# Ledger of designs, part 25: peptides against a protein of PDB entry 5OOQ

Target 1, 227 residues: chain A of PDB entry 5OOQ
Amino acid sequence: YREDVRQVVTHPANALSFLQPGRLVEISVNGKDNYGWGAVVDFAKRINKRNPSAVYTDHESYIVNVVVNTMYIDSPVNLLKPFNPTLPEGIRPAEEGEKSICAVIPITLDSIKSIGNLRLYMPKDIRASGQKETVGKSLREVNRRFPDGIPVLDPVKNMKIEDEDFLKLMKKIDVLNTKLSSNPLTNSMRLEELYGKYSRKHDLHEDMKQLKRKISESQAVIQLDDL

## One batch from the design tools (peptide; made by RFdiffusion4, then SolubleMPNN)

Design b1_p11_2_s4 (from b1_p11_2, 8 letters changed)
Fold by OpenDDE base, seed 2:
Structure b1_p11_2_s4 (fold): chain B 227 residues (1-227), chain A 11 residues (1-11)
Amino acid sequence: as target 1 above (227 residues)
Amino acid sequence: MSSQIFDLSIP
């Protein structure tokens, strides 16, 4: 059921306005490769130069470049192609006991597990020598300061998702969490139907929400002296 | 340069 909420939160109509440079996002690629929390560099609409008529799902229609500090050291990072979310074979997070490095990886919205309510101040040129490593140090410091986890954006309070279908979805999830349902499959199908209604309604409003991308003013700024 | 973290969770 967390997946249903994730689908709504990571929909372009909702997510893009919160993907400012330095925004923290939790990254899971292909449902198996967990990179943990990374920092957004930028994003762009996905364009297939070879097939301009390619149709992508909403969640695959944008590419987000993110800095991660959990890339396995022996990963073939030199094979990474800018704006290509199809990662080369061998690109993976470090396992326990393995060494990691900082990397910029292109991901889709579908690879975002959660959006944090924190932003890093990002270097102007992340590709300059040492800049990604600086961001990597900042990510480690954030994790140290938030041992209970990085605060996630509240879909209603922070993201201002006030859609009735979404609220109904959330209510149903709450009911399902409190009630031991005898038929989990039927309940899952109902949640998918609600998400489908929500998605269809908001597909038309994607452009409008992108324009509402106001620079969220930070309520608190923490300077990290070790960086 | 010291990195700045913007905490947007604090009201």
Scores: peptide ipSAE 0.058, ipTM 0.751, DockQ to the pose 0.470; fails the geometry check
Fold by OpenDDE base, seed 5:
Structure b1_p11_2_s4 (fold): chain B 227 residues (1-227), chain A 11 residues (1-11)
Amino acid sequence: as target 1 above (227 residues)
Amino acid sequence: MSSQIFDLSIP
């Protein structure tokens, strides 16, 4: 159920509005590499220049650049390519007893475990020498100030997810959490179906929004040509 | 609730 909520929260229609520079996000890459809390630098729509026809899932369709302070010191960070979420081999968080460094890593929305209700003040140029380390110090300070964990955005109260399909999903989760009596697999399948309906609706909405934008841009160009 | 901004400029 937590995963189902995560899927909705990290969907582009919901997450992108909260991925401002300095937004804290909890990062887990490939469900294994836990970097902990990082700070958003920026995000962009994923574009494969080599394969422009590449279709990505909603959660893989955007790349979020995040500063982490938990990168293993011997990780080949120089091999990191901006806007390439396929991390080189050896890019991993430091384990217990290992030294860590600050790095900017490109991740997908699917690598976001949670979105915090806190934002850091971000340097204007994160690529400048020492800036990522400054953010890293800030992350440590935040972790120190919130020993019980960084506050997570409430999907309803903070994110204002009012979508009926999402609310139905949440209600079902609540019912399932309360009624723990039904087959978890059947419940998971139902939640996945509801998420699928939600995702399709939002995809269509975003497509319509993009289409409207393109139409507006085209009309603006036509108006410029008619003057 | 508005996102709390941790401003590092505040000493």
Scores: peptide ipSAE 0.045, ipTM 0.701, DockQ to the pose 0.102
Fold by OpenDDE base, seed 3:
Structure b1_p11_2_s4 (fold): chain B 227 residues (1-227), chain A 11 residues (1-11)
Amino acid sequence: as target 1 above (227 residues)
Amino acid sequence: MSSQIFDLSIP
Protein backbone atom coordinates (compact mmCIF):
# COMPACT_ATOMS: atom_id res chain seq x y z
CA TYR B 1 0.00 0.00 0.00
CA ARG B 2 2.86 2.37 0.72
CA GLU B 3 4.20 1.58 -2.72
CA ASP B 4 0.84 2.38 -4.30
CA VAL B 5 0.82 5.75 -2.60
CA ARG B 6 4.45 6.27 -3.64
CA GLN B 7 3.59 5.63 -7.28
CA VAL B 8 0.89 8.29 -7.19
CA VAL B 9 2.98 10.79 -5.23
CA THR B 10 6.02 10.38 -7.49
CA HIS B 11 4.02 10.57 -10.72
CA PRO B 12 5.09 13.64 -12.78
CA ALA B 13 1.61 15.16 -12.56
CA ASN B 14 1.95 15.31 -8.76
CA ALA B 15 5.67 15.35 -7.93
CA LEU B 16 7.17 17.94 -10.30
CA SER B 17 5.46 20.92 -8.68
CA PHE B 18 7.17 19.96 -5.39
CA LEU B 19 10.66 19.34 -6.82
CA GLN B 20 11.85 22.92 -6.39
CA PRO B 21 15.54 23.58 -5.74
CA GLY B 22 16.36 22.60 -2.17
CA ARG B 23 13.38 20.25 -1.71
CA LEU B 24 14.34 17.32 0.47
CA VAL B 25 13.72 13.89 -1.03
CA GLU B 26 14.48 10.44 0.28
CA ILE B 27 16.45 8.51 -2.33
CA SER B 28 16.59 4.81 -3.09
CA VAL B 29 18.26 3.83 -6.38
CA ASN B 30 17.31 0.49 -7.95
CA GLY B 31 15.64 -0.53 -4.69
CA LYS B 32 19.08 -1.30 -3.20
CA ASP B 33 21.13 1.85 -2.86
CA ASN B 34 19.67 3.98 -0.09
CA TYR B 35 21.27 7.42 -0.05
CA GLY B 36 18.90 8.76 2.59
CA TRP B 37 17.67 12.33 2.36
CA GLY B 38 19.08 14.51 -0.40
CA ALA B 39 18.33 17.98 -1.76
CA VAL B 40 16.90 18.66 -5.22
CA VAL B 41 19.08 20.77 -7.50
CA ASP B 42 16.84 20.76 -10.57
CA PHE B 43 14.93 18.45 -12.91
CA ALA B 44 14.46 18.05 -16.64
CA LYS B 45 12.47 15.92 -19.03
CA ARG B 46 14.46 12.88 -20.08
CA ILE B 47 15.61 13.16 -23.68
CA ASN B 48 17.41 10.40 -25.49
CA LYS B 49 19.57 12.14 -28.07
CA ARG B 50 20.47 8.83 -29.71
CA ASN B 51 16.89 7.62 -29.88
CA PRO B 52 14.44 10.52 -29.88
CA SER B 53 11.61 8.02 -30.29
CA ALA B 54 12.46 6.33 -26.99
CA VAL B 55 9.36 6.03 -24.84
CA TYR B 56 9.86 6.12 -21.09
CA THR B 57 7.38 5.31 -18.38
CA ASP B 58 5.99 8.33 -16.57
CA HIS B 59 8.23 7.66 -13.57
CA GLU B 60 11.32 7.38 -15.79
CA SER B 61 10.47 10.30 -18.09
CA TYR B 62 12.16 12.95 -15.89
CA ILE B 63 15.64 13.23 -14.43
CA VAL B 64 16.07 14.85 -11.02
CA ASN B 65 19.52 16.03 -9.97
CA VAL B 66 19.99 15.68 -6.22
CA VAL B 67 22.78 16.42 -3.76
CA VAL B 68 23.52 13.52 -1.44
CA ASN B 69 26.00 13.46 1.45
CA THR B 70 26.18 9.66 1.71
CA MET B 71 28.18 8.79 -1.43
CA TYR B 72 30.95 6.28 -0.79
CA ILE B 73 34.29 8.11 -0.86
CA ASP B 74 35.87 5.74 -3.39
CA SER B 75 32.91 5.84 -5.78
CA PRO B 76 33.87 6.88 -9.33
CA VAL B 77 31.94 10.15 -9.13
CA ASN B 78 33.92 11.59 -12.04
CA LEU B 79 32.14 9.11 -14.31
CA LEU B 80 28.73 10.56 -13.44
CA LYS B 81 27.05 12.04 -16.51
CA PRO B 82 24.60 14.87 -16.03
CA PHE B 83 21.02 13.84 -16.79
CA ASN B 84 21.99 10.18 -17.20
CA PRO B 85 20.18 8.14 -14.53
CA THR B 86 22.13 5.00 -15.44
CA LEU B 87 24.79 5.30 -12.77
CA PRO B 88 28.28 3.91 -13.41
CA GLU B 89 29.34 0.74 -11.68
CA GLY B 90 30.71 1.45 -8.21
CA ILE B 91 28.45 4.43 -7.55
CA ARG B 92 26.91 3.55 -4.20
CA PRO B 93 26.17 4.93 -0.75
CA ALA B 94 28.72 4.46 2.00
CA GLU B 95 28.12 1.51 4.28
CA GLU B 96 28.45 1.60 8.05
CA GLY B 97 32.02 2.51 8.97
CA GLU B 98 32.86 3.82 5.48
CA LYS B 99 33.62 7.45 4.72
CA SER B 100 31.16 9.42 2.63
CA ILE B 101 31.36 12.45 0.35
CA CYS B 102 28.90 14.86 -1.18
CA ALA B 103 27.85 14.26 -4.78
CA VAL B 104 25.24 15.35 -7.29
CA ILE B 105 23.52 12.32 -8.80
CA PRO B 106 20.88 12.14 -11.53
CA ILE B 107 17.90 10.00 -10.51
CA THR B 108 14.47 9.15 -11.90
CA LEU B 109 11.20 9.86 -10.12
CA ASP B 110 11.03 6.14 -9.43
CA SER B 111 14.10 6.52 -7.18
CA ILE B 112 12.23 8.91 -4.87
CA LYS B 113 11.04 7.08 -1.78
CA SER B 114 9.42 10.12 -0.21
CA ILE B 115 9.17 13.89 -0.65
CA GLY B 116 9.93 15.93 2.44
CA ASN B 117 7.98 18.88 3.76
CA LEU B 118 11.24 20.86 4.00
CA ARG B 119 13.26 22.93 1.56
CA LEU B 120 16.88 24.08 1.90
CA TYR B 121 18.32 27.29 0.54
CA MET B 122 20.44 26.13 -2.36
CA PRO B 123 23.63 27.77 -3.61
CA LYS B 124 23.26 29.49 -6.98
CA ASP B 125 26.07 27.41 -8.46
CA ILE B 126 26.10 23.93 -6.99
CA ARG B 127 29.00 22.97 -9.28
CA ALA B 128 31.30 25.56 -7.76
CA SER B 129 33.97 24.27 -5.40
CA GLY B 130 32.71 23.64 -1.88
CA GLN B 131 29.02 24.22 -2.66
CA LYS B 132 28.03 20.55 -2.53
CA GLU B 133 29.75 20.26 0.83
CA THR B 134 27.78 23.25 2.11
CA VAL B 135 24.55 21.48 1.16
CA GLY B 136 25.94 18.34 2.76
CA LYS B 137 26.44 20.18 6.05
CA SER B 138 22.89 21.47 5.83
CA LEU B 139 21.60 17.93 5.29
CA ARG B 140 23.48 16.76 8.39
CA GLU B 141 22.01 19.60 10.41
CA VAL B 142 18.49 18.75 9.24
CA ASN B 143 18.99 15.12 10.22
CA ARG B 144 20.27 16.26 13.62
CA ARG B 145 17.21 18.46 14.16
CA PHE B 146 14.80 15.73 13.10
CA PRO B 147 16.05 12.60 14.88
CA ASP B 148 12.62 10.96 14.53
CA GLY B 149 12.71 11.54 10.77
CA ILE B 150 12.16 14.36 8.33
CA PRO B 151 8.47 15.25 7.93
CA VAL B 152 7.00 13.86 4.71
CA LEU B 153 4.54 15.79 2.54
CA ASP B 154 0.97 14.71 3.12
CA PRO B 155 -0.45 13.74 -0.30
CA VAL B 156 -3.87 15.20 0.52
CA LYS B 157 -3.20 18.07 2.91
CA ASN B 158 0.08 19.32 1.43
CA MET B 159 0.13 18.07 -2.16
CA LYS B 160 -3.63 18.56 -2.60
CA ILE B 161 -4.11 15.36 -4.53
CA GLU B 162 -7.90 15.48 -4.73
CA ASP B 163 -8.48 12.62 -7.13
CA GLU B 164 -11.49 10.67 -5.89
CA ASP B 165 -9.94 7.30 -6.58
CA PHE B 166 -6.77 8.30 -4.74
CA LEU B 167 -8.77 9.60 -1.78
CA LYS B 168 -10.61 6.30 -1.68
CA LEU B 169 -7.26 4.53 -1.78
CA MET B 170 -5.98 6.62 1.14
CA LYS B 171 -9.13 5.99 3.15
CA LYS B 172 -8.80 2.30 2.53
CA ILE B 173 -5.17 2.38 3.61
CA ASP B 174 -6.18 4.14 6.81
CA VAL B 175 -8.90 1.59 7.40
CA LEU B 176 -6.48 -1.19 6.65
CA ASN B 177 -3.84 0.24 8.94
CA THR B 178 -6.49 0.22 11.63
CA LYS B 179 -7.85 -3.20 10.57
CA LEU B 180 -4.60 -4.84 9.32
CA SER B 181 -5.16 -7.47 11.95
CA SER B 182 -7.68 -9.54 9.98
CA ASN B 183 -7.37 -10.10 6.18
CA PRO B 184 -4.44 -8.39 4.38
CA LEU B 185 -4.99 -10.23 1.06
CA THR B 186 -8.59 -9.14 0.49
CA ASN B 187 -7.68 -5.61 1.39
CA SER B 188 -4.71 -5.65 -1.00
CA MET B 189 -6.91 -6.75 -3.90
CA ARG B 190 -9.25 -3.89 -3.14
CA LEU B 191 -6.37 -1.43 -3.13
CA GLU B 192 -5.17 -2.83 -6.44
CA GLU B 193 -8.61 -2.27 -7.87
CA LEU B 194 -8.66 1.32 -6.68
CA TYR B 195 -5.19 1.96 -7.99
CA GLY B 196 -6.25 0.34 -11.24
CA LYS B 197 -9.11 2.82 -11.51
CA TYR B 198 -6.77 5.69 -10.77
CA SER B 199 -4.24 4.38 -13.29
CA ARG B 200 -6.87 4.04 -16.01
CA LYS B 201 -8.18 7.50 -15.36
CA HIS B 202 -4.68 8.96 -15.64
CA ASP B 203 -3.41 6.62 -18.39
CA LEU B 204 -0.90 5.04 -15.99
CA HIS B 205 -1.33 1.55 -17.44
CA GLU B 206 2.31 0.50 -17.39
CA ASP B 207 2.78 1.65 -13.82
CA MET B 208 -0.25 -0.36 -12.79
CA LYS B 209 1.32 -3.56 -14.05
CA GLN B 210 4.53 -2.82 -12.18
CA LEU B 211 2.61 -1.95 -9.07
CA LYS B 212 0.58 -5.14 -9.24
CA ARG B 213 3.81 -7.06 -9.51
CA LYS B 214 5.33 -5.22 -6.55
CA ILE B 215 2.22 -5.76 -4.46
CA SER B 216 2.28 -9.44 -5.32
CA GLU B 217 5.96 -9.61 -4.43
CA SER B 218 5.35 -7.79 -1.17
CA GLN B 219 2.53 -10.17 -0.33
CA ALA B 220 4.76 -13.09 -1.15
CA VAL B 221 7.38 -11.73 1.23
CA ILE B 222 4.78 -11.21 3.95
CA GLN B 223 3.54 -14.75 3.41
CA LEU B 224 7.10 -16.00 3.66
CA ASP B 225 7.59 -14.14 6.93
CA ASP B 226 4.30 -15.50 8.25
CA LEU B 227 5.43 -19.04 7.39
CA MET A 1 0.28 24.98 3.16
CA SER A 2 3.49 26.39 1.69
CA SER A 3 6.53 24.16 2.20
CA GLN A 4 8.46 25.33 5.22
CA ILE A 5 11.74 26.77 4.08
CA PHE A 6 14.35 25.51 6.45
CA ASP A 7 16.70 28.39 7.09
CA LEU A 8 19.75 27.02 8.86
CA SER A 9 20.46 30.54 10.06
CA ILE A 10 17.44 30.26 12.31
CA PRO A 11 18.41 28.28 15.38
Scores: peptide ipSAE 0.042, ipTM 0.689, DockQ to the pose 0.132
Fold by OpenDDE base, seed 1:
Structure b1_p11_2_s4 (fold): chain B 227 residues (1-227), chain A 11 residues (1-11)
Amino acid sequence: as target 1 above (227 residues)
Amino acid sequence: MSSQIFDLSIP
C-alpha cells in the first residue's frame, strides 16, 4: 500500500516540482541499496543518445542527481557518470561497521522512497572539492535534529495532489489497511486500476503540456524567421 | 508551498 502511494508521489507530474536543489529525498536503488536521505542537486529528462526513440516508463524517464553521505568508502565512485542511472558494479551504501563517504549518484524517480519537507542550501558547484562533504555534514545535522525521522511531504496538503482518482486510491488504501479480512487479490487489482487511471490522466496532461510547448517553440521560430 | 529551508547557520 505504501508502494502505491509512492508510485503516485514519485510520478513526474507530481514529483518534479518538488525536486529543487537541496530537496531531501530518501533513496533506495533497485529495492536493495538504501542510501537513506540525500539532497537533490538537479534533474533532467532521460535521453538515450544511442536510441532516441527509446521509451521509458514515467518513473524511469527522468534522472535525478543526489548527494548521499552513505556511500561505501571502497565503492568505485570514479566510475559514476552524471545522468547515467546504470550504476557501476560495487556502487553501494556502506553496511553496518563500514566507513562511508559522500558521493553524487544519478537515480531515477523510481529510486525515490520518500520526498522530504525540507531543503538544504546547496553549493553552486557541488563537484568542487569539499562541497559534497559540506552537504554530507548538513545531512548528518538534519538526521541529528530529526531523530524520529525527517518530515515527509504530505501528498494532499503539501503536494496538492487533489485529483479525484488519487483521492479514491488513498481511500481504497485506507480501507484496505483497516480491513485485514478483505480478499487481497481483488483489492490489489482495484488499486492497480485506480493507479492506472490516475497515471493515464496525468500522462495525457503532460503530453498536452509538451505539445503546447512545442507549438509555442515552433511559433517562436517562425516569428524569428519572418523577422 | 512552505518548504522549510534548513539553514545550518541558525544555531
Scores: peptide ipSAE 0.040, ipTM 0.694, DockQ to the pose 0.107

Design b1_p11_3_s1 (from b1_p11_3, 4 letters changed)
Fold by OpenDDE base, seed 3:
Structure b1_p11_3_s1 (fold): chain B 227 residues (1-227), chain A 11 residues (1-11)
Amino acid sequence: as target 1 above (227 residues)
Amino acid sequence: EPPLVIYEEQP
């Protein structure tokens, strides 16, 4: 059921409105490479210039550029291409005892494990020398201030996901968490129905604008001490 | 260094 929730949360109709510059996201690439919490730079719809007829799944149809501070130092970061989520061989997070660097990596929505309830102030030009490292310092400071973990957006309270089927899913999860007894069977069919509803109901451009306005109005600014 | 401003979504 946690994966089911993740699928709904990371669907373009729900996630994109919360992927503003500086938004913290927890990143897991290909289910193997955990980069931890990174900061969103920007996102764009995935376009294949070589194959314009390429059809992507909803979760692979957008590319999100994120700053991470956990990139292995000897990774071939120079081979990274903006808006290409197919990462070169050797691009990986640093393991324990290895040195890490800051990097901007392109990921799909499917590589987002969670969306944080925090947003960093981002430099105007993240590609300028030293700017990625500044974001990296900010990420370290955030992790220091939240030793119990970065707060995650509540899908209902914060993201305002009000779909009846999703609410039923959340209620089931709550019941299961209380009862500790039932295997979360992924109801894939219900998720497909949910996705179908999201895809049909949302004009992504207009809905994103409306949601961004609501988000901006409800945001609390926590000013951290100057780093 | 620019001040670190963290925005938090209100419930």
Scores: peptide ipSAE 0.126, ipTM 0.820, DockQ to the pose 0.573
Fold by OpenDDE base, seed 1:
Structure b1_p11_3_s1 (fold): chain B 227 residues (1-227), chain A 11 residues (1-11)
Amino acid sequence: as target 1 above (227 residues)
Amino acid sequence: EPPLVIYEEQP
């Protein structure tokens, strides 16, 4: 059921307007490589130069560049290609006992586990020497301030996902949170309809993005030292 | 350097 919510939340129609520079996102690549919380640099529509007719799923149709502070120190980070989510062999988070470094990695929307209700102030040039390490320090400080976990965006209250079927899904999840049950949507057809609605909504994404951007400008500013 | 600031989405 959590995966169903994640699919809705990370759909381009819902997620992109919340992927501003500095937005905290929890990252899991290929369902196994957990980088923890990173900070969004930017995103772009995925384009295949070799095959312009390539069609990607909605969740793979955008590339998000994120700063992580958990990259394994001996990872071949020099082989990373901007906006290429197919990561080279050896690119992985540090394991227990290993040292980590900061890196900018390209990920798909499908690699976002959750979207945080916080944004960092980002350097103007993240590619400049030392800038990603500054973000890495900020990430460590945020994690220190939130020992119980970084607050996640509320899909309804914050993201304004008001689709009736989604609200029903959320209600079912609330009921199931009290029990060890697997899937709140018994009808797979409803999920397809729900995703279909978001796909249509995505066509109007630019208009919605503009509206949400205006709302984000009025967000609360908190000093990290005062947290 | 600018102060370390985080932004929070309003409810």
Scores: peptide ipSAE 0.070, ipTM 0.788, DockQ to the pose 0.570
Fold by OpenDDE base, seed 5:
Structure b1_p11_3_s1 (fold): chain B 227 residues (1-227), chain A 11 residues (1-11)
Amino acid sequence: as target 1 above (227 residues)
Amino acid sequence: EPPLVIYEEQP
């Protein structure tokens, strides 16, 4: 059920509005590489230049660039490709006793374990020398200030996810936490229905955003031609 | 506007 909630929370229709620069997110890549809490740099729609017709799942359709301070020091960070979430071999978090460094890694929404209710002020140019380390210091400070964990966004209160099926899911989770077994199959089916709804909403939103951008660009071109 | 707690970067 936690995974079901995560899937809803990290869906583009819900997550993207909370992925502002500096937003804290908990990162787990491929379900095994836990980088801990990182800070969002930016995000972009995933574009495959080699295969423009590539269709990604909703959770894989965006690339989020995040600063982490837990990268293994000997990881081949120089091989990281911007906006390529397929991380090179050897890119991993530092284990206990290993030294870590700050790095910017591209991840998918599916690699977000949780979204924090905290946002850091981010340097204007994160790629400038020393800037990622500054963010790394800020991350350490946040962890120091929140020893019991960074507060996570409440899906309902903070993210305002008002979907009835999601609310039912949350209620079921609450009930399960109180020892009522709900059928996982029913929840999975409902989750798929939810994703279908979110996908449609997201598509419409992106279409609107693209349309607005095109309109703005067209207006800008008209203004340039009128000058 | 999404609820945010904003922390400044410590120099």
Scores: peptide ipSAE 0.082, ipTM 0.770, DockQ to the pose 0.127; fails the geometry check
Fold by OpenDDE base, seed 4:
Structure b1_p11_3_s1 (fold): chain B 227 residues (1-227), chain A 11 residues (1-11)
Amino acid sequence: as target 1 above (227 residues)
Amino acid sequence: EPPLVIYEEQP
């Protein structure tokens, strides 16, 4: 269901109006390379100069240029081609313990995991020396201010997606989330307390059974001596 | 209009 929501949110009809310069977006390239939150520079309709008749899916029909601050320092960023979302080999996020740099990468709408409800002030010329690093500092500051996560645009309240089928999907998700949250089995601490109570009740019941057996055996012995 | 919270780098 989350993927279904993502497909609707990242569709050009819904997403493009929220991809203003500085818009924060959470980036996952090809579902593998997580760059975290980046800032939108601009977007353009995807044009294949070599094959003008190329037909792209809706989610691949636009290229979004984003500033990320998580690019691995030794990535071949010089091989990046503007408006080409096919990233060269070696272009990847920095792993834990690796150094990162700021870079502008072209991505498709399909590489957007979430659209944030925040915008950064963007330099006029992001390609100028030092400007990407300025955006990188701003991204770090935002992450510092939102330790629990950057707020995501609400598809209904903020993005005004009013499609009836989408609204039905959202309602279904809400119902499922409510059921899962209300299930005592989902809270490990409550489960342990519940099992503890059941265990104590079971022990008490077994103790009572043993006591009843001992009383019955004692009464049987007394009757034999009176016989 | 989309909701907009803009963070500006303070000088």
Scores: peptide ipSAE 0.065, ipTM 0.743, DockQ to the pose 0.146

Design b1_p11_3_s2 (from b1_p11_3, 5 letters changed)
Fold by OpenDDE base, seed 1:
Structure b1_p11_3_s2 (fold): chain B 227 residues (1-227), chain A 11 residues (1-11)
Amino acid sequence: as target 1 above (227 residues)
Amino acid sequence: EPPLVIFEEEE
């Protein structure tokens, strides 16, 4: 159901009005490359110069330029083509232990995982030297200020999506979330998170926690997949 | 108008 919500939220009819310069968006390219939260530079309708009559899906019909601060340092960013969301091979986010840099990448709406209700103040010329790095610093600061996650736009309250079927979907999700929250496995996961936050270093406790997590994740995934 | 919280750029 989360994917269903994402499809509605990222549809041009709903998303474009919230893709102002500086808008924070969570980026996942090809369902694999998670760049985390980036900042919107601009967007444009996708045009195929070779085939002007090309028909794109709604979610692929626009190109959004975003600044990310998680680009792998050795990614061939010089091969990025303006207004081409088909990223060259090797363009990927940095993995754990790898160094990252700031980059502007063109993405489709389908690559937006979520839209934040925050905006950065954007430089006038993001392509100027040092400007994307400035945005990158701002992104780090935002992440620091929101350790529990950057707030996401509420599709109904903030985005004013009033489609009845969508509202029904949201209600269903709410009910399921309520049931999930009452599940003992969910409570176990919450407890683990709580203990993790307080950095209580007990070897035996950590072992138990790890085991509990494995069990909980295995069972809870089934319920989460329903959302 | 869309709800916005705007953070300033870092110098």
Scores: peptide ipSAE 0.061, ipTM 0.759, DockQ to the pose 0.145
Fold by OpenDDE base, seed 4:
Structure b1_p11_3_s2 (fold): chain B 227 residues (1-227), chain A 11 residues (1-11)
Amino acid sequence: as target 1 above (227 residues)
Amino acid sequence: EPPLVIFEEEE
C-alpha cells in the first residue's frame, strides 16, 4: 500500500507542482541507494537527444536535480552528467563511518520516496563554489530541528489529490494503521526492553553453556590423568 | 497553493 501511495504522489500530475526550488524530498535511487533528504534545485522534462522518440514512463519522464549532503566523498561526482539520471558506477551515499560531501544529482520522480512539507532557501547559483555546502548546512539544520523526521506532505490535505480510488486506498491504509497501532506489540518501547532482556538472557545462556562445556572438558582431563 | 515552510539560515 505504501508503494501504491508513492506511485500516486510521485506521478507528474501530482508531484511537479510541489517541486519548487528548495523543496525537500527523500531520495532513494533504484530503491537501493538512500541519500536521505535533499533539496530540489529544479526539474525538467526528460529529453533524449540521441533518441527523440524515446518513450519514458510517467515517473521517468522528468529529471529532478537535487542537492544531497550524503554523497560519498570518493564518489566520481565529476562523471555526473546534467539531466542524466543514469548515475555512474561508484556514485553512492556514504555509509556509516564514511565521509560525505554535497552534490547535485539528477534523479527521476521514481527515486522520490517522500515529498517534504518544507522548503529551503536556495542560493541563486547552486553551482557556484560553496553554494552546495550552504544547502548542506541547511539540510543538517532541518534534520536537527526535526529529530523525529521531516514532515511529509499529506497527499489529501496538502497535495489535494482528490482521486476517488486514491481516497479509498488512503482510507484502507488508515484502517490498517489503526488496527496495527492498537496492537500492544507495535507501540511498546517495552518491546525493545523485552528484546534487550531476551538478548541478555540468551547471552547469559550461551555463556553458561560454554562454561559448562569447559568444566566438563577439564573434568575429563583430570579423570584421564587419574587412570 | 502548496504549503510552504521556508527555513532561512540565520546569517
Scores: peptide ipSAE 0.078, ipTM 0.733, DockQ to the pose 0.169
Fold by OpenDDE base, seed 2:
Structure b1_p11_3_s2 (fold): chain B 227 residues (1-227), chain A 11 residues (1-11)
Amino acid sequence: as target 1 above (227 residues)
Amino acid sequence: EPPLVIFEEEE
């Protein structure tokens, strides 16, 4: 059930509007590399320049750049390529007893375990010297303030996911938590149906993003002409 | 100084 909820929450139609700069997200890459909570820098639609016809799943169709403070110090961070979610060999979180550093890593939506109900103040230029470390300090402070865990966005109350099947799933989870009963098969079968309903919302989000870009571009051109 | 953390308002 948790995975089913995660699939819905991390779907572009739901997640992208909550991936503002500074948004806290819990990161697990390839189901094994847990980086803990990181901070969103930005995101972009995944474009394969070499294969423009490449079709990605919804959860792999966007790349999210995230600052983490748990990167193993000896990881080959210099081999990281912006907007390439296929991480080089050796890129991993620090284990217990190992030293860690701050790094910006590109991940897919599928690597988001949870979305926090918090945003960090982000430096304007995260690539500038010392800025990643500043974010790293902020992440440590947040973890200190929330010893029981960082608050997670409520899919219904905060994210406003009002799909009837999803609501039924959530109610079922609540019931199961109280009764120790499980019926995972029924809920998993509905996941595909849920995705079909998100198509319109996803399209609207892309339209809004394109509109904002056009507005920004037009304003930039006007400012250049006035100089 | 800007706040370190911005909480999302519970609607």
Scores: peptide ipSAE 0.166, ipTM 0.820, DockQ to the pose 0.409
Fold by OpenDDE base, seed 5:
Formats: C-alpha cells, sequence, structure tokens
Structure b1_p11_3_s2 (fold): chain B 227 residues (1-227), chain A 11 residues (1-11)
C-alpha cells in the first residue's frame, strides 16, 4: 500500500508541481541505493537524443537533479552524465563508516521515496564551486532539526490529490493501519485505474505546455520579424 | 541568518 501511494504521489501529474528548487525529496535509486533526503535542483523531461522515439513510463519520463550529501567519497562522480539517470557503476551512497561527499545526481521520479513538506534555500548556481557543499550543510542542519524525520507532504491536504480512487486507497490504508484487512489486489487494481487517469491528465498537461511553448515561440518569431 | 527552510504556505 505504501508503494501504491508512492506511485501516485510520484506520478508527474502530482509530483512535478512540488519539485521546485530546494524541495526535499527522499531518494532511493533502484530500490537499493538509499541516499536519504536530498534537495531538488531542477527537473526536465527526459529526452533521448539517440532515440527520440523512445517511450518512457510516466515515472521515468522526467529527470530530477538532486543534491545529495551521502555520496560515497570514492564514487566516480566525474562519470555522471547530466540528465542521464543511468548511473555509472560505483555510484552509490556511503555505507556506515565510509566518508561521504555532496553530489548532484540525476534521478527519475521512480527514485523518489517521498517528497518533503519543506524547501531549502538554494544557491543560484549549484554548479559553482562549494555550492553543493553549502546545500549539504543545509541538509545536515535540516536532519538535525528534524530528528524524528523530515515532514512528508500530505497527498490530500498538501498535494491536493482529490481523486476518488486515491482517497479510497488512503482510506483503505488507514483502515489497514487500524487492523482491518483489505484485499491488496483490490487496491492494486484501483491503483492501476488511478494511474491510468493520472497518465491521461499528465499527457494533457504536457500537451498544453508544449502548445504554450509553440505559441510563445511563434510569437517570438513574429516579434523578431517585426524588428 | 537567512532562514534555512522555506515552508510553502498552504494555498
Amino acid sequence: as target 1 above (227 residues)
Amino acid sequence: EPPLVIFEEEE
């Protein structure tokens, strides 16, 4: 059920509006590499230059650049490719007893475990020397201030996810937490239905965004021709 | 010192 909620929360239709610079996100890459809480730098739609016709799942269709302060110090961070979520071998979080460094890593939405209900003040240029470390210090400070964990966005109250199926899912989870057995299969089916709805909504939103860009570009061209 | 965290107000 937690995974079901995560799938909805991290869907582009819901997550992207909360991935402002400085937004805290909890990061787990490939379900095994836990980087802890990081800070969003930016995000972009995933574009495969080599295969423009590549179709990605909704959760893999965007790349989120995040600052983490838990990168293993000997990780080959120099091999990181911008906007390439396929991390080089050896890129991993530091284990207990290992030293860590700050790094910017590109991740997919699927690598977001949770979205925090707070944002860091981000440097204007995160690529400048020392800026990642500044964010790293901020992350440490936040973790210090929230020993019980970083507050997570409430999907309903904060994210305003009002889908009836999702609300039903949340209610079922609540009931399960109160020791009422709900059929996981029913929830999974509902999640799939919900996912389908969000996928359509996202597609429409992206289409609108693309249309707005095209309109803006056309207007810019007209203005250039009029100059 | 600038605040470390921006809490977005619930719109």
Scores: peptide ipSAE 0.106, ipTM 0.798, DockQ to the pose 0.286

